# Ledger of designs, part 35: peptides against a protein of PDB entry 7MKK

Target 1, 71 residues: chain A of PDB entry 7MKK
Amino acid sequence: SMKEKVKAKLVEIRKFVPFIRRVRIDFQDTLSKVQGHRLDALVNLLDREDVSMSSLNKIEVIIDKLRTRFN

## One batch from the design tools (peptide; made by RFdiffusion4, then SolubleMPNN)

Design b2_p17_2_s2 (from b2_p17_2, 7 letters changed)
Fold by OpenDDE base, seed 2:
Structure b2_p17_2_s2 (fold): chain B 71 residues (1-71), chain A 17 residues (1-17)
Amino acid sequence: as target 1 above (71 residues)
Amino acid sequence: DDKELLELLDEALKEHK
């Protein structure tokens, strides 16, 4: 079902939460305040269960951009 | 709104200090 697919995608995306937290902390001095706030919001979003597949796909792209920029 | 948040985050990542 679509619900099961969303749940599976969420599990995979959540594997990157520690990385996002590391970026937020390790690069805090080089990030703007707005960047920091948005990263915090992203982490909070990933704690929720009610996230759409479209949002999860967008988050995956954003995480890829973070990985490219911050390793 | 999640869509707006993700759009704003994407734009914020373009910033350089």
Scores: peptide ipSAE 0.387, ipTM 0.821, DockQ to the pose 0.094
Fold by OpenDDE base, seed 3:
Structure b2_p17_2_s2 (fold): chain B 71 residues (1-71), chain A 17 residues (1-17)
Amino acid sequence: as target 1 above (71 residues)
Amino acid sequence: DDKELLELLDEALKEHK
Protein backbone atom coordinates (compact mmCIF):
# COMPACT_ATOMS: atom_id res chain seq x y z
CA SER B 1 0.00 0.00 0.00
CA MET B 2 0.95 3.64 -0.34
CA LYS B 3 0.98 3.89 3.45
CA GLU B 4 3.55 1.12 3.69
CA LYS B 5 5.65 2.74 0.95
CA VAL B 6 5.69 6.01 2.87
CA LYS B 7 6.71 4.23 6.07
CA ALA B 8 9.55 2.47 4.29
CA LYS B 9 10.76 5.71 2.67
CA LEU B 10 10.64 7.50 6.00
CA VAL B 11 12.78 4.80 7.61
CA GLU B 12 15.38 5.18 4.86
CA ILE B 13 15.43 8.98 5.02
CA ARG B 14 15.77 8.92 8.81
CA LYS B 15 19.12 7.18 8.38
CA PHE B 16 20.48 10.59 7.34
CA VAL B 17 19.38 12.38 10.53
CA PRO B 18 22.79 11.90 12.21
CA PHE B 19 24.44 13.39 9.11
CA ILE B 20 22.12 16.39 9.14
CA ARG B 21 22.83 16.95 12.83
CA ARG B 22 26.58 16.79 12.19
CA VAL B 23 26.35 19.34 9.36
CA ARG B 24 24.37 21.62 11.65
CA ILE B 25 27.01 21.45 14.38
CA ASP B 26 30.25 21.16 12.39
CA PHE B 27 29.41 24.12 10.18
CA GLN B 28 27.48 26.18 12.69
CA ASP B 29 29.95 29.08 12.41
CA THR B 30 29.79 29.19 8.60
CA LEU B 31 26.04 28.66 8.23
CA SER B 32 23.72 31.63 8.41
CA LYS B 33 21.17 31.75 11.21
CA VAL B 34 18.40 30.95 8.77
CA GLN B 35 20.29 27.96 7.35
CA GLY B 36 20.84 26.57 10.83
CA HIS B 37 17.22 27.09 11.78
CA ARG B 38 15.98 25.36 8.63
CA LEU B 39 18.23 22.36 9.28
CA ASP B 40 16.82 22.10 12.79
CA ALA B 41 13.33 22.21 11.34
CA LEU B 42 14.24 19.46 8.89
CA VAL B 43 15.34 17.18 11.73
CA ASN B 44 12.11 17.92 13.59
CA LEU B 45 10.09 17.16 10.48
CA LEU B 46 11.71 13.74 10.25
CA ASP B 47 10.57 12.90 13.79
CA ARG B 48 6.95 12.94 12.58
CA GLU B 49 4.98 10.01 11.21
CA ASP B 50 2.65 12.07 9.02
CA VAL B 51 5.03 13.09 6.24
CA SER B 52 3.86 12.73 2.64
CA MET B 53 5.72 10.85 -0.07
CA SER B 54 6.14 14.09 -2.02
CA SER B 55 7.78 15.70 1.01
CA LEU B 56 10.05 12.71 1.53
CA ASN B 57 11.17 12.87 -2.09
CA LYS B 58 11.96 16.57 -1.73
CA ILE B 59 13.86 15.87 1.49
CA GLU B 60 15.93 13.27 -0.35
CA VAL B 61 16.97 15.88 -2.92
CA ILE B 62 17.88 18.31 -0.15
CA ILE B 63 19.99 15.67 1.59
CA ASP B 64 21.79 15.03 -1.69
CA LYS B 65 22.62 18.73 -1.90
CA LEU B 66 23.91 18.67 1.67
CA ARG B 67 26.08 15.66 0.92
CA THR B 68 27.52 17.32 -2.18
CA ARG B 69 28.37 20.46 -0.26
CA PHE B 70 29.42 19.18 3.15
CA ASN B 71 30.60 15.60 2.57
CA ASP A 1 3.15 23.60 5.92
CA ASP A 2 5.74 21.00 4.96
CA LYS A 3 5.96 22.12 1.34
CA GLU A 4 6.71 25.67 2.38
CA LEU A 5 9.31 24.55 4.91
CA LEU A 6 11.13 22.47 2.32
CA GLU A 7 11.04 25.29 -0.22
CA LEU A 8 12.44 27.70 2.35
CA LEU A 9 15.15 25.23 3.27
CA ASP A 10 16.10 24.76 -0.36
CA GLU A 11 16.35 28.51 -0.81
CA ALA A 12 18.35 28.91 2.40
CA LEU A 13 20.92 26.37 1.20
CA LYS A 14 21.66 28.57 -1.82
CA GLU A 15 23.17 31.19 0.47
CA HIS A 16 26.95 31.21 0.90
CA LYS A 17 29.26 32.93 3.36
Scores: peptide ipSAE 0.395, ipTM 0.824, DockQ to the pose 0.095
Fold by OpenDDE base, seed 5:
Structure b2_p17_2_s2 (fold): chain B 71 residues (1-71), chain A 17 residues (1-17)
Amino acid sequence: as target 1 above (71 residues)
Amino acid sequence: DDKELLELLDEALKEHK
């Protein structure tokens, strides 16, 4: 079901939460305040269970960009 | 780029605020 797919996707995306947190801290001086705030908000979003598949797909793209930019 | 990154973040967060 779509619900099961969302749950599975969320589990996979959550594997990157430690990475996002590391980016937030390690590059705090490089990031603008708004960028830092949005990364914090992203982590908080991933702590919830009611995230849509559409949002998760967008987040996956963002994480890929973070990985490219920050290794 | 940064603009695209932030826009995607905003879009993802907007759906859940």
Scores: peptide ipSAE 0.273, ipTM 0.779, DockQ to the pose 0.655
Fold by OpenDDE base, seed 1:
Structure b2_p17_2_s2 (fold): chain B 71 residues (1-71), chain A 17 residues (1-17)
Amino acid sequence: as target 1 above (71 residues)
Amino acid sequence: DDKELLELLDEALKEHK
């Protein structure tokens, strides 16, 4: 079911939360206030269980961009 | 909302200090 797929996708995306937190901390001096705030909000979003598949797919793309830019 | 957050985040990441 879509519900099961969303749950599985969320589990996979959450594996990147430590990375996101690390980017936020390690690059805090070079991140703008806006960028830092948005990263914090992203982490908070991933703490929820009511995230759509559409959102999760978008988050995955964003994480890929983060990985490319921030190692 | 989630859509707005993700859009704003994507835009914010285009530039880096």
Scores: peptide ipSAE 0.384, ipTM 0.821, DockQ to the pose 0.097; fails the geometry check

Design b2_p17_2_s3 (from b2_p17_2, 5 letters changed)
Fold by OpenDDE base, seed 1:
Structure b2_p17_2_s3 (fold): chain B 71 residues (1-71), chain A 17 residues (1-17)
Amino acid sequence: as target 1 above (71 residues)
Amino acid sequence: DDEELLKLLDEALEEAK
């Protein structure tokens, strides 16, 4: 079901939460205020259980970009 | 790059509200 697919996608994306948190902290002095706030918001969003597949797909792209830029 | 990333993030966050 779509619900099961969303849950599975969320589980996979949540594996990157520690990475996102580390980017936020390790590069805090380099990031702009808006960038830092957006990363905090991203982590908070991934704590939710009501995120749509559309949002999760966008978040996956975001994480890929973060990985490219911040290792 | 940063602008695109922030745009995508803003869109995802708005969609999830």
Scores: peptide ipSAE 0.233, ipTM 0.765, DockQ to the pose 0.792; fails the geometry check
Fold by OpenDDE base, seed 5:
Structure b2_p17_2_s3 (fold): chain B 71 residues (1-71), chain A 17 residues (1-17)
Amino acid sequence: as target 1 above (71 residues)
Amino acid sequence: DDEELLKLLDEALEEAK
């Protein structure tokens, strides 16, 4: 079901939460204040259980861009 | 770029509200 697909994708995306946290801290002085705030919000978002597939797909793109830039 | 990253972040966060 779509519900199970969302759950599975959320589990996989959450594996990158430690990476996101490290980017936020290690590059805090390089990131703008708004970028830092958005990364904090992203981590908080991934703590939720009601994130849509559409949102998760966007988050995957974000993580890919972060990986390209920061490791 | 940074603008694109912020846009994607904002879109994802807004959609999840």
Scores: peptide ipSAE 0.236, ipTM 0.767, DockQ to the pose 0.779
Fold by OpenDDE base, seed 2:
Structure b2_p17_2_s3 (fold): chain B 71 residues (1-71), chain A 17 residues (1-17)
Amino acid sequence: as target 1 above (71 residues)
Amino acid sequence: DDEELLKLLDEALEEAK
């Protein structure tokens, strides 16, 4: 079902939460205040269970961009 | 590039509200 697909996608995306937290901490003195706030909000968002597939797909793109920029 | 990333973050966060 679509709901099961969303749950599976969320589980996969959540595997990157530790990475996002590390970016937030390791580059805290380099990130702007707004960038830091957005990363915190992203982590908080991924703690929720009511995230849509469209949002999860966008988050996946964001994570890929973070991985490219912050190695 | 930073602007694009922030825009994507904002869009994803707004969709989830």
Scores: peptide ipSAE 0.230, ipTM 0.763, DockQ to the pose 0.782; fails the geometry check
Fold by OpenDDE base, seed 3:
Parts: C-alpha cells; sequence; structure tokens
Structure b2_p17_2_s3 (fold): chain B 71 residues (1-71), chain A 17 residues (1-17)
C-alpha cells in the first residue's frame, strides 16, 4: 500500500540522520545561522511519523546535495 | 548552491506543518 511505501521510505531516509547531525556540527563555523537552524529542523522533522511522500522526496534531494557538498 | 538548499529545506519544512 501507499502507506507502507511511505513508512519504508521514511526508514531509509532516517539512515542519513547521523550524517545530517555531523554536517551541522562539523561545519558549524562555515554554515550561516539560518542554514544551521534549518538543518536542526530537518533532523526534528525526520523524527516524526506523519511525513508525506512528497516531503520525503524533497528531503531525499536535500540529502543528495548535502552529500555532494560535505562528503 | 546555498540559496537552492535553503529553498528546498524551507519547502520541505513548510509542507510538513
Amino acid sequence: as target 1 above (71 residues)
Amino acid sequence: DDEELLKLLDEALEEAK
């Protein structure tokens, strides 16, 4: 079902939470205050159970961009 | 770019509200 697909994608995206946290800390002096705040909010968002497929697709793109910039 | 990243973050966070 679509509900099961959303849950499965959320599980996969959550595997990158430690990476997002590391970017936030390791590059804290390089990131602007607003960038740091948005990364904190992204981590908090991924702790929720009611994230839509649309949101998860956008978050996947964000993570890919972070991986490209910050390894 | 940083501007694009911020835009995507804002969109994702706003959509989840």
Scores: peptide ipSAE 0.233, ipTM 0.763, DockQ to the pose 0.756

Design b2_p17_2_s4 (from b2_p17_2, 6 letters changed)
Fold by OpenDDE base, seed 1:
Structure b2_p17_2_s4 (fold): chain B 71 residues (1-71), chain A 17 residues (1-17)
Amino acid sequence: as target 1 above (71 residues)
Amino acid sequence: DDEELLKLLDEALETAK
């Protein structure tokens, strides 16, 4: 079901939460205030259970960008 | 909403900051 697929996708994306947190901290002095705030919001979003598949797909793209720029 | 948040995040990361 779509519900099961969403849960599975969320589990996979959550594996990157530690990375996102480290980017936020390690590059805090380089990031603008708004960039830092948006990263915090991303982490908070991934703590939720009610995230759509479309959102998760977009998050995956964003994480790819973070991985490219920040290791 | 979540879509707006993700849009804003993407835009924030695209800036040369």
Scores: peptide ipSAE 0.563, ipTM 0.864, DockQ to the pose 0.099
Fold by OpenDDE base, seed 3:
Structure b2_p17_2_s4 (fold): chain B 71 residues (1-71), chain A 17 residues (1-17)
Amino acid sequence: as target 1 above (71 residues)
Amino acid sequence: DDEELLKLLDEALETAK
């Protein structure tokens, strides 16, 4: 079902939460305040269970961008 | 909402120094 697919995708995306937190902290002085705030909000978003597949796919792209720039 | 947050995050990263 779509519900199970979303849950599975969320589990996979959540594996990157430690990485996002690390970027937020390790590069705090490099990131602008707004960038830091947006990363915090992203982590908070991933703590929820009602995230859409569309959002999860976009988050995946964002994580790829973070990996390219920060590790 | 979530769509707005993700848009703003993407834009914020694109403008990073």
Scores: peptide ipSAE 0.568, ipTM 0.866, DockQ to the pose 0.099; fails the geometry check
Fold by OpenDDE base, seed 4:
Structure b2_p17_2_s4 (fold): chain B 71 residues (1-71), chain A 17 residues (1-17)
Amino acid sequence: as target 1 above (71 residues)
Amino acid sequence: DDEELLKLLDEALETAK
């Protein structure tokens, strides 16, 4: 079901939360305040259960961008 | 909402040093 797929995707995306947190901290001096805030918001979003597949797919793209730029 | 958050984040990353 779609719900099961969403749950599975969420589990996979959450594997990157430690990475996102590391970027936020390790590059705090490089990131603007707004960038840091947005990353914090992303982590908070991923702590929720009610995230749509559409959002998760977008988050995946964003994480890819982060990985390209920061590791 | 989540859509706006992700949009803003994506835009913010475009200006990342």
Scores: peptide ipSAE 0.568, ipTM 0.869, DockQ to the pose 0.100
Fold by OpenDDE base, seed 2:
Structure b2_p17_2_s4 (fold): chain B 71 residues (1-71), chain A 17 residues (1-17)
Amino acid sequence: as target 1 above (71 residues)
Amino acid sequence: DDEELLKLLDEALETAK
């Protein structure tokens, strides 16, 4: 079902939460205040269960951009 | 709104370049 697909996608995306937290901390002096705030909000979003597949797909693209820039 | 948050985050990251 679509619900089960969303749950599986969320599990995979959550594997990157430690990476997002490390970017936020390790590059705090490089990031602007607004960038840091938005990353904090992203981590909080991934703690929830009610996230759409559309949002999860967008988050995956954002994580790829973070990996390209900071790794 | 999650879609708005993700849009704003994406824009903020583009500005970081």
Scores: peptide ipSAE 0.566, ipTM 0.866, DockQ to the pose 0.100

Design b2_p17_3_s1 (from b2_p17_3, 8 letters changed)
Fold by OpenDDE base, seed 1:
Structure b2_p17_3_s1 (fold): chain B 71 residues (1-71), chain A 17 residues (1-17)
Amino acid sequence: as target 1 above (71 residues)
Amino acid sequence: SEEEEQEKLLDELLELL
């Protein structure tokens, strides 16, 4: 079911939370204030259970961008 | 809605990064 697919995707995306946190801290002086704030919000979002597949797919792209720019 | 706000957050991040 879509519900199960979303749940599985969320589990996979959450594996990158430590990476997001590290980018936020390691590059705090390089990131703009708004970038840092939005990354904090992203981490908080990933603590939730009500995240859509659409959102999870966007988060995957964001993680790829972070990896490209910061590691 | 909460979902709309989530999407706005993510869209902004996609633009900022």
Scores: peptide ipSAE 0.757, ipTM 0.939, DockQ to the pose 0.843
Fold by OpenDDE base, seed 2:
Structure b2_p17_3_s1 (fold): chain B 71 residues (1-71), chain A 17 residues (1-17)
Amino acid sequence: as target 1 above (71 residues)
Amino acid sequence: SEEEEQEKLLDELLELL
């Protein structure tokens, strides 16, 4: 079911929470204040269970962009 | 809605990064 797919995707995306937190801290001086604030919001979002597949797909792209720019 | 706000947050991040 779609619900099961969403849960599985969420589990996989959550594996990157430590990475997002590290980017937020390690590159705090490089990131703009708004970028830092939005990354904090992203981490908080991933604590929730009411996230759509559309959102999870966008988060995956965001993580890829972070990996490209910040190792 | 909360879903719409989530999408706005994510769209903004996609543009900022």
Scores: peptide ipSAE 0.757, ipTM 0.939, DockQ to the pose 0.847
Fold by OpenDDE base, seed 5:
Structure b2_p17_3_s1 (fold): chain B 71 residues (1-71), chain A 17 residues (1-17)
Amino acid sequence: as target 1 above (71 residues)
Amino acid sequence: SEEEEQEKLLDELLELL
C-alpha cells in the first residue's frame, strides 16, 4: 500500500539524519543562518511519523544536494 | 496546516541549497 511505501521510504531517509547533522555542524560557518535553521528543522521533521511521500521525495533531493555540495 | 508548512520548509531548502 501507499502507506507502507511511505513508511519504508521514511526509514530509508532517516538513515541520512547523521549525515545531515554533520553537515549542519561541520559547515556551520559556511552556511547562512537561514540555511542552518532550516537544516535543523529538517532533522526535526524526520523525527515525525506524518511525512508525506511528496515531502520524502523532496528530502531525498535535498540530501543529494548536500552530498554534492558538502561531500 | 502542518503538512503545508512542511512543504514550505522543504521548498525553501531546495531554493537555498
Scores: peptide ipSAE 0.755, ipTM 0.938, DockQ to the pose 0.864
Fold by OpenDDE base, seed 4:
Structure b2_p17_3_s1 (fold): chain B 71 residues (1-71), chain A 17 residues (1-17)
Amino acid sequence: as target 1 above (71 residues)
Amino acid sequence: SEEEEQEKLLDELLELL
């Protein structure tokens, strides 16, 4: 089901939470205040279970951008 | 809605990065 697919993808995306946290901290001085705030919000979002597939797809792109730009 | 707020957050991040 779609619900099961969402949950499975959420589990996979959550594996990158430590990476997102590290980017937030290690590059705090490079990131703008708004970027930092939004990354904090992203981490908080990934603690939730009510995340849509659309959101998860966007988060995947965001992670790719972070990996390209920062590590 | 919360979903709309989530999408807005993520769209903004995509623009910022």
Scores: peptide ipSAE 0.756, ipTM 0.939, DockQ to the pose 0.868

Design b2_p17_3_s2 (from b2_p17_3, 9 letters changed)
Fold by OpenDDE base, seed 3:
Structure b2_p17_3_s2 (fold): chain B 71 residues (1-71), chain A 17 residues (1-17)
Amino acid sequence: as target 1 above (71 residues)
Amino acid sequence: SKEKEEEELLDKLLEDL
């Protein structure tokens, strides 16, 4: 079911939370305040259980971009 | 709504990167 697919994707995306946190901290001085805040908000978002598949797909792209830019 | 705010956040992050 779609519900099961969403849950599975959320579990996979959450594996990158430690990475996002490290990017936020390691590059705090080079990121703008608003960019840092948005990364914090992203981490908080991933603590929720009611994230849509659409949002999870966008988050996947964001993580890929972070990995490309920040290792 | 929270969903709207969520989408706006994600769109801005996509613009940031």
Scores: peptide ipSAE 0.772, ipTM 0.938, DockQ to the pose 0.888
Fold by OpenDDE base, seed 5:
Structure b2_p17_3_s2 (fold): chain B 71 residues (1-71), chain A 17 residues (1-17)
Amino acid sequence: as target 1 above (71 residues)
Amino acid sequence: SKEKEEEELLDKLLEDL
């Protein structure tokens, strides 16, 4: 079901939370305050259980961009 | 709404990167 697919994707994306946290910390001096805040908010968002597939797809793209830019 | 706020956050992050 779609609900199961959403939950599975959320589980996979959560595997990158440590990476997002590291980017936030390691590049704090390079990021603007607002960018840092948004990364913090992203991590907080991933603690939720009710994230839509649309949002998860965007988060996947964000993670890919982070990986490209920050290793 | 929280959902709209969430989408706006993600859109901003996509713009940031």
Scores: peptide ipSAE 0.772, ipTM 0.937, DockQ to the pose 0.891
Fold by OpenDDE base, seed 2:
Structure b2_p17_3_s2 (fold): chain B 71 residues (1-71), chain A 17 residues (1-17)
Amino acid sequence: as target 1 above (71 residues)
Amino acid sequence: SKEKEEEELLDKLLEDL
């Protein structure tokens, strides 16, 4: 079901929460305040259970872009 | 809505990077 697919996707995406937190901290001085705030909001978003597949797909792209830019 | 706000946050992050 779509619900099960969403749950599985969420589990996989959550594996990158520690990485997102590290980017937020390690590059705090080079990120703008608003960008730092948005990363914090992203981490908080991933604590929720009610995230759509559309959102999870966007988050996956964001993580890929973070990995490319920040290693 | 919360969903719309969430999508706008994600879109802004995509533009940031």
Scores: peptide ipSAE 0.772, ipTM 0.937, DockQ to the pose 0.905
Fold by OpenDDE base, seed 1:
Structure b2_p17_3_s2 (fold): chain B 71 residues (1-71), chain A 17 residues (1-17)
Amino acid sequence: as target 1 above (71 residues)
Amino acid sequence: SKEKEEEELLDKLLEDL
């Protein structure tokens, strides 16, 4: 079911929360205040259980971009 | 709505990167 797929996707995406937190901290001096805030908000978002598949797919792209840019 | 704000956040992040 879509519900199960979303749940599985969320579990996979959450594996990258530590990475997102590290980017936020390691590059805090380089990131703008608003960009840092958005990364914080992203981490907070991933604590929720009601994230749509559409959002999770976007988050996956964001993580890929973060990995490309920030190692 | 929360969902709309969520999407806007994600879109902004996509633009940031």
Scores: peptide ipSAE 0.772, ipTM 0.938, DockQ to the pose 0.894

Design b2_p17_3_s3 (from b2_p17_3, 8 letters changed)
Fold by OpenDDE base, seed 2:
Structure b2_p17_3_s3 (fold): chain B 71 residues (1-71), chain A 17 residues (1-17)
Amino acid sequence: as target 1 above (71 residues)
Amino acid sequence: SKEEEENKLLDELLELL
């Protein structure tokens, strides 16, 4: 079901939470204040269970951009 | 809505990074 697919995607995306937190801290001086704030919000968002597949797909792209730019 | 706010956050991140 779609619900099961969303759950599976969420589990996979959550594996990158430690990475996002590390980027936030390690590159705090490089990131703008707004970028840092938005990354904090992203981490908080991933604690929720009611995230749509559309949002999870966007988050996956964001993580890829972070990996490209920050390691 | 919550979903709209969430999408706005994510769209901004996509543009900022």
Scores: peptide ipSAE 0.749, ipTM 0.934, DockQ to the pose 0.849
Fold by OpenDDE base, seed 4:
Structure b2_p17_3_s3 (fold): chain B 71 residues (1-71), chain A 17 residues (1-17)
Amino acid sequence: as target 1 above (71 residues)
Amino acid sequence: SKEEEENKLLDELLELL
């Protein structure tokens, strides 16, 4: 089911939470205030269980951008 | 809605990064 697929993807995406937190801290001086704030919000969002597949797909792209730009 | 807020956050991040 879509619900189970969402849950599975959420589990996979959550594996990158430590990476997102690391980027937020290690590059705090490089990131703008708004970028930092949005990354904090992203981490908070991933604590939720009701994230849509559409959102998870966007988050995957965001993580890829972070990996390309910051490591 | 919460979903709209979520989408706004993520869309902004996609734009900023």
Scores: peptide ipSAE 0.750, ipTM 0.934, DockQ to the pose 0.844
Fold by OpenDDE base, seed 3:
Structure b2_p17_3_s3 (fold): chain B 71 residues (1-71), chain A 17 residues (1-17)
Amino acid sequence: as target 1 above (71 residues)
Amino acid sequence: SKEEEENKLLDELLELL
């Protein structure tokens, strides 16, 4: 079901939370203030269970951009 | 709403990065 697919996607995306946290800390002086604040908010968002598939797909793109730019 | 804030956050990140 779609609900099961969303749950599985969320589990996979959460594997990148440590990476997002490290980017936020290691590049704090390089990131703008707004970038840092939004990354903090992203980590908080991933603690929730009610994230849509569309949002999870956007987060996947964001993670890819972070990987390309920072590690 | 929470969904609106979520969309705003993610769209801003996509633009900023």
Scores: peptide ipSAE 0.747, ipTM 0.933, DockQ to the pose 0.822
Fold by OpenDDE base, seed 5:
Structure b2_p17_3_s3 (fold): chain B 71 residues (1-71), chain A 17 residues (1-17)
Amino acid sequence: as target 1 above (71 residues)
Amino acid sequence: SKEEEENKLLDELLELL
């Protein structure tokens, strides 16, 4: 079901939370204040269980952007 | 709504990065 797919995707995306946290800290001086704030909010968002598939797909793209730009 | 705020957050990140 779609619900099961969402839950599975959330589990996979959460594996990148440590990476997001490290980018936020290690590149704090490179990131703008707003970028840093939004990354903090992203980490907080991933603590929730009611994230939509649409949102998870966006987060996946964001993670790819972070990986490309910040290793 | 919470969902609207969530979408706003993510869309903004996509634009900023």
Scores: peptide ipSAE 0.749, ipTM 0.934, DockQ to the pose 0.835

Design b2_p17_3_s4 (from b2_p17_3, 8 letters changed)
Fold by OpenDDE base, seed 5:
Structure b2_p17_3_s4 (fold): chain B 71 residues (1-71), chain A 17 residues (1-17)
Amino acid sequence: as target 1 above (71 residues)
Amino acid sequence: SEEKKEEELLDELLELL
């Protein structure tokens, strides 16, 4: 079901939370204040269980951007 | 709504990065 797919996607995306946290800390001086704040909010968002597939797909793109730019 | 705020957060991140 779609609900099961969303939950599975959330589990996979959560595997990148440590990476997001490391980018936030290691590049704090490179990131703007707003970028840092929004990354913190992203990490907090991933603690929730009710994230939509649309949001999870956007988060995947964000992670790819972070990987390209920051390692 | 919280859902709308979530979308705005992610859209902003996509623009910022």
Scores: peptide ipSAE 0.737, ipTM 0.930, DockQ to the pose 0.835
Fold by OpenDDE base, seed 2:
Structure b2_p17_3_s4 (fold): chain B 71 residues (1-71), chain A 17 residues (1-17)
Amino acid sequence: as target 1 above (71 residues)
Amino acid sequence: SEEKKEEELLDELLELL
């Protein structure tokens, strides 16, 4: 079901939470204040269970962009 | 809505990064 697919995707995306936190801290001086604030909000968002597949797909792209720019 | 705010957050991040 779509619900099961969303749950599976969420589990996979959550594996990158430690990475997002490290980017936020390690590159705090490089990131703008607004970028840092939005990354904090992203981490908080991933604590929720009610995240749509559309949002999870966007988050995956964001993580890829972070990996490209920040290792 | 909260869902709309969530989408706006993610869209902004996609533009900022």
Scores: peptide ipSAE 0.737, ipTM 0.931, DockQ to the pose 0.823
Fold by OpenDDE base, seed 4:
Structure b2_p17_3_s4 (fold): chain B 71 residues (1-71), chain A 17 residues (1-17)
Amino acid sequence: as target 1 above (71 residues)
Amino acid sequence: SEEKKEEELLDELLELL
């Protein structure tokens, strides 16, 4: 089901939470205040169970951007 | 809605990065 697919993808995306946290901290001086704030919000969002597939797809792109830009 | 706020957050991040 779609619900199961969403849950499975959420589990996979959550594997990158430590990476996102590290980017937020290690590059705090490079990131703008707004970028830092939004990354904090992203981490908080991934603690939720009710994230949509659309959102998870966007988060995947965000993670790719972070990996390309920062590590 | 919370969903709308979530999408706005992510769209902004996509724009910022």
Scores: peptide ipSAE 0.738, ipTM 0.930, DockQ to the pose 0.872
Fold by OpenDDE base, seed 3:
Structure b2_p17_3_s4 (fold): chain B 71 residues (1-71), chain A 17 residues (1-17)
Amino acid sequence: as target 1 above (71 residues)
Amino acid sequence: SEEKKEEELLDELLELL
């Protein structure tokens, strides 16, 4: 079911939370204030259980962008 | 709504990065 797919996707995306946190800290002086704040918000968002598949797909793209720029 | 705020957050991040 779609519900099960969303849950599975969320579990996979959450594996990148430590990476997002490290980018936020290690590059705090490089990131703009707004970038840092939004990354904090992203981490908080991933603590929720009611994230849509659409949002999870966007988050996947964001993580790819972070990986490209920050390891 | 919470969903709207979530969309705005993610769209902004996509633009910023």
Scores: peptide ipSAE 0.737, ipTM 0.930, DockQ to the pose 0.801

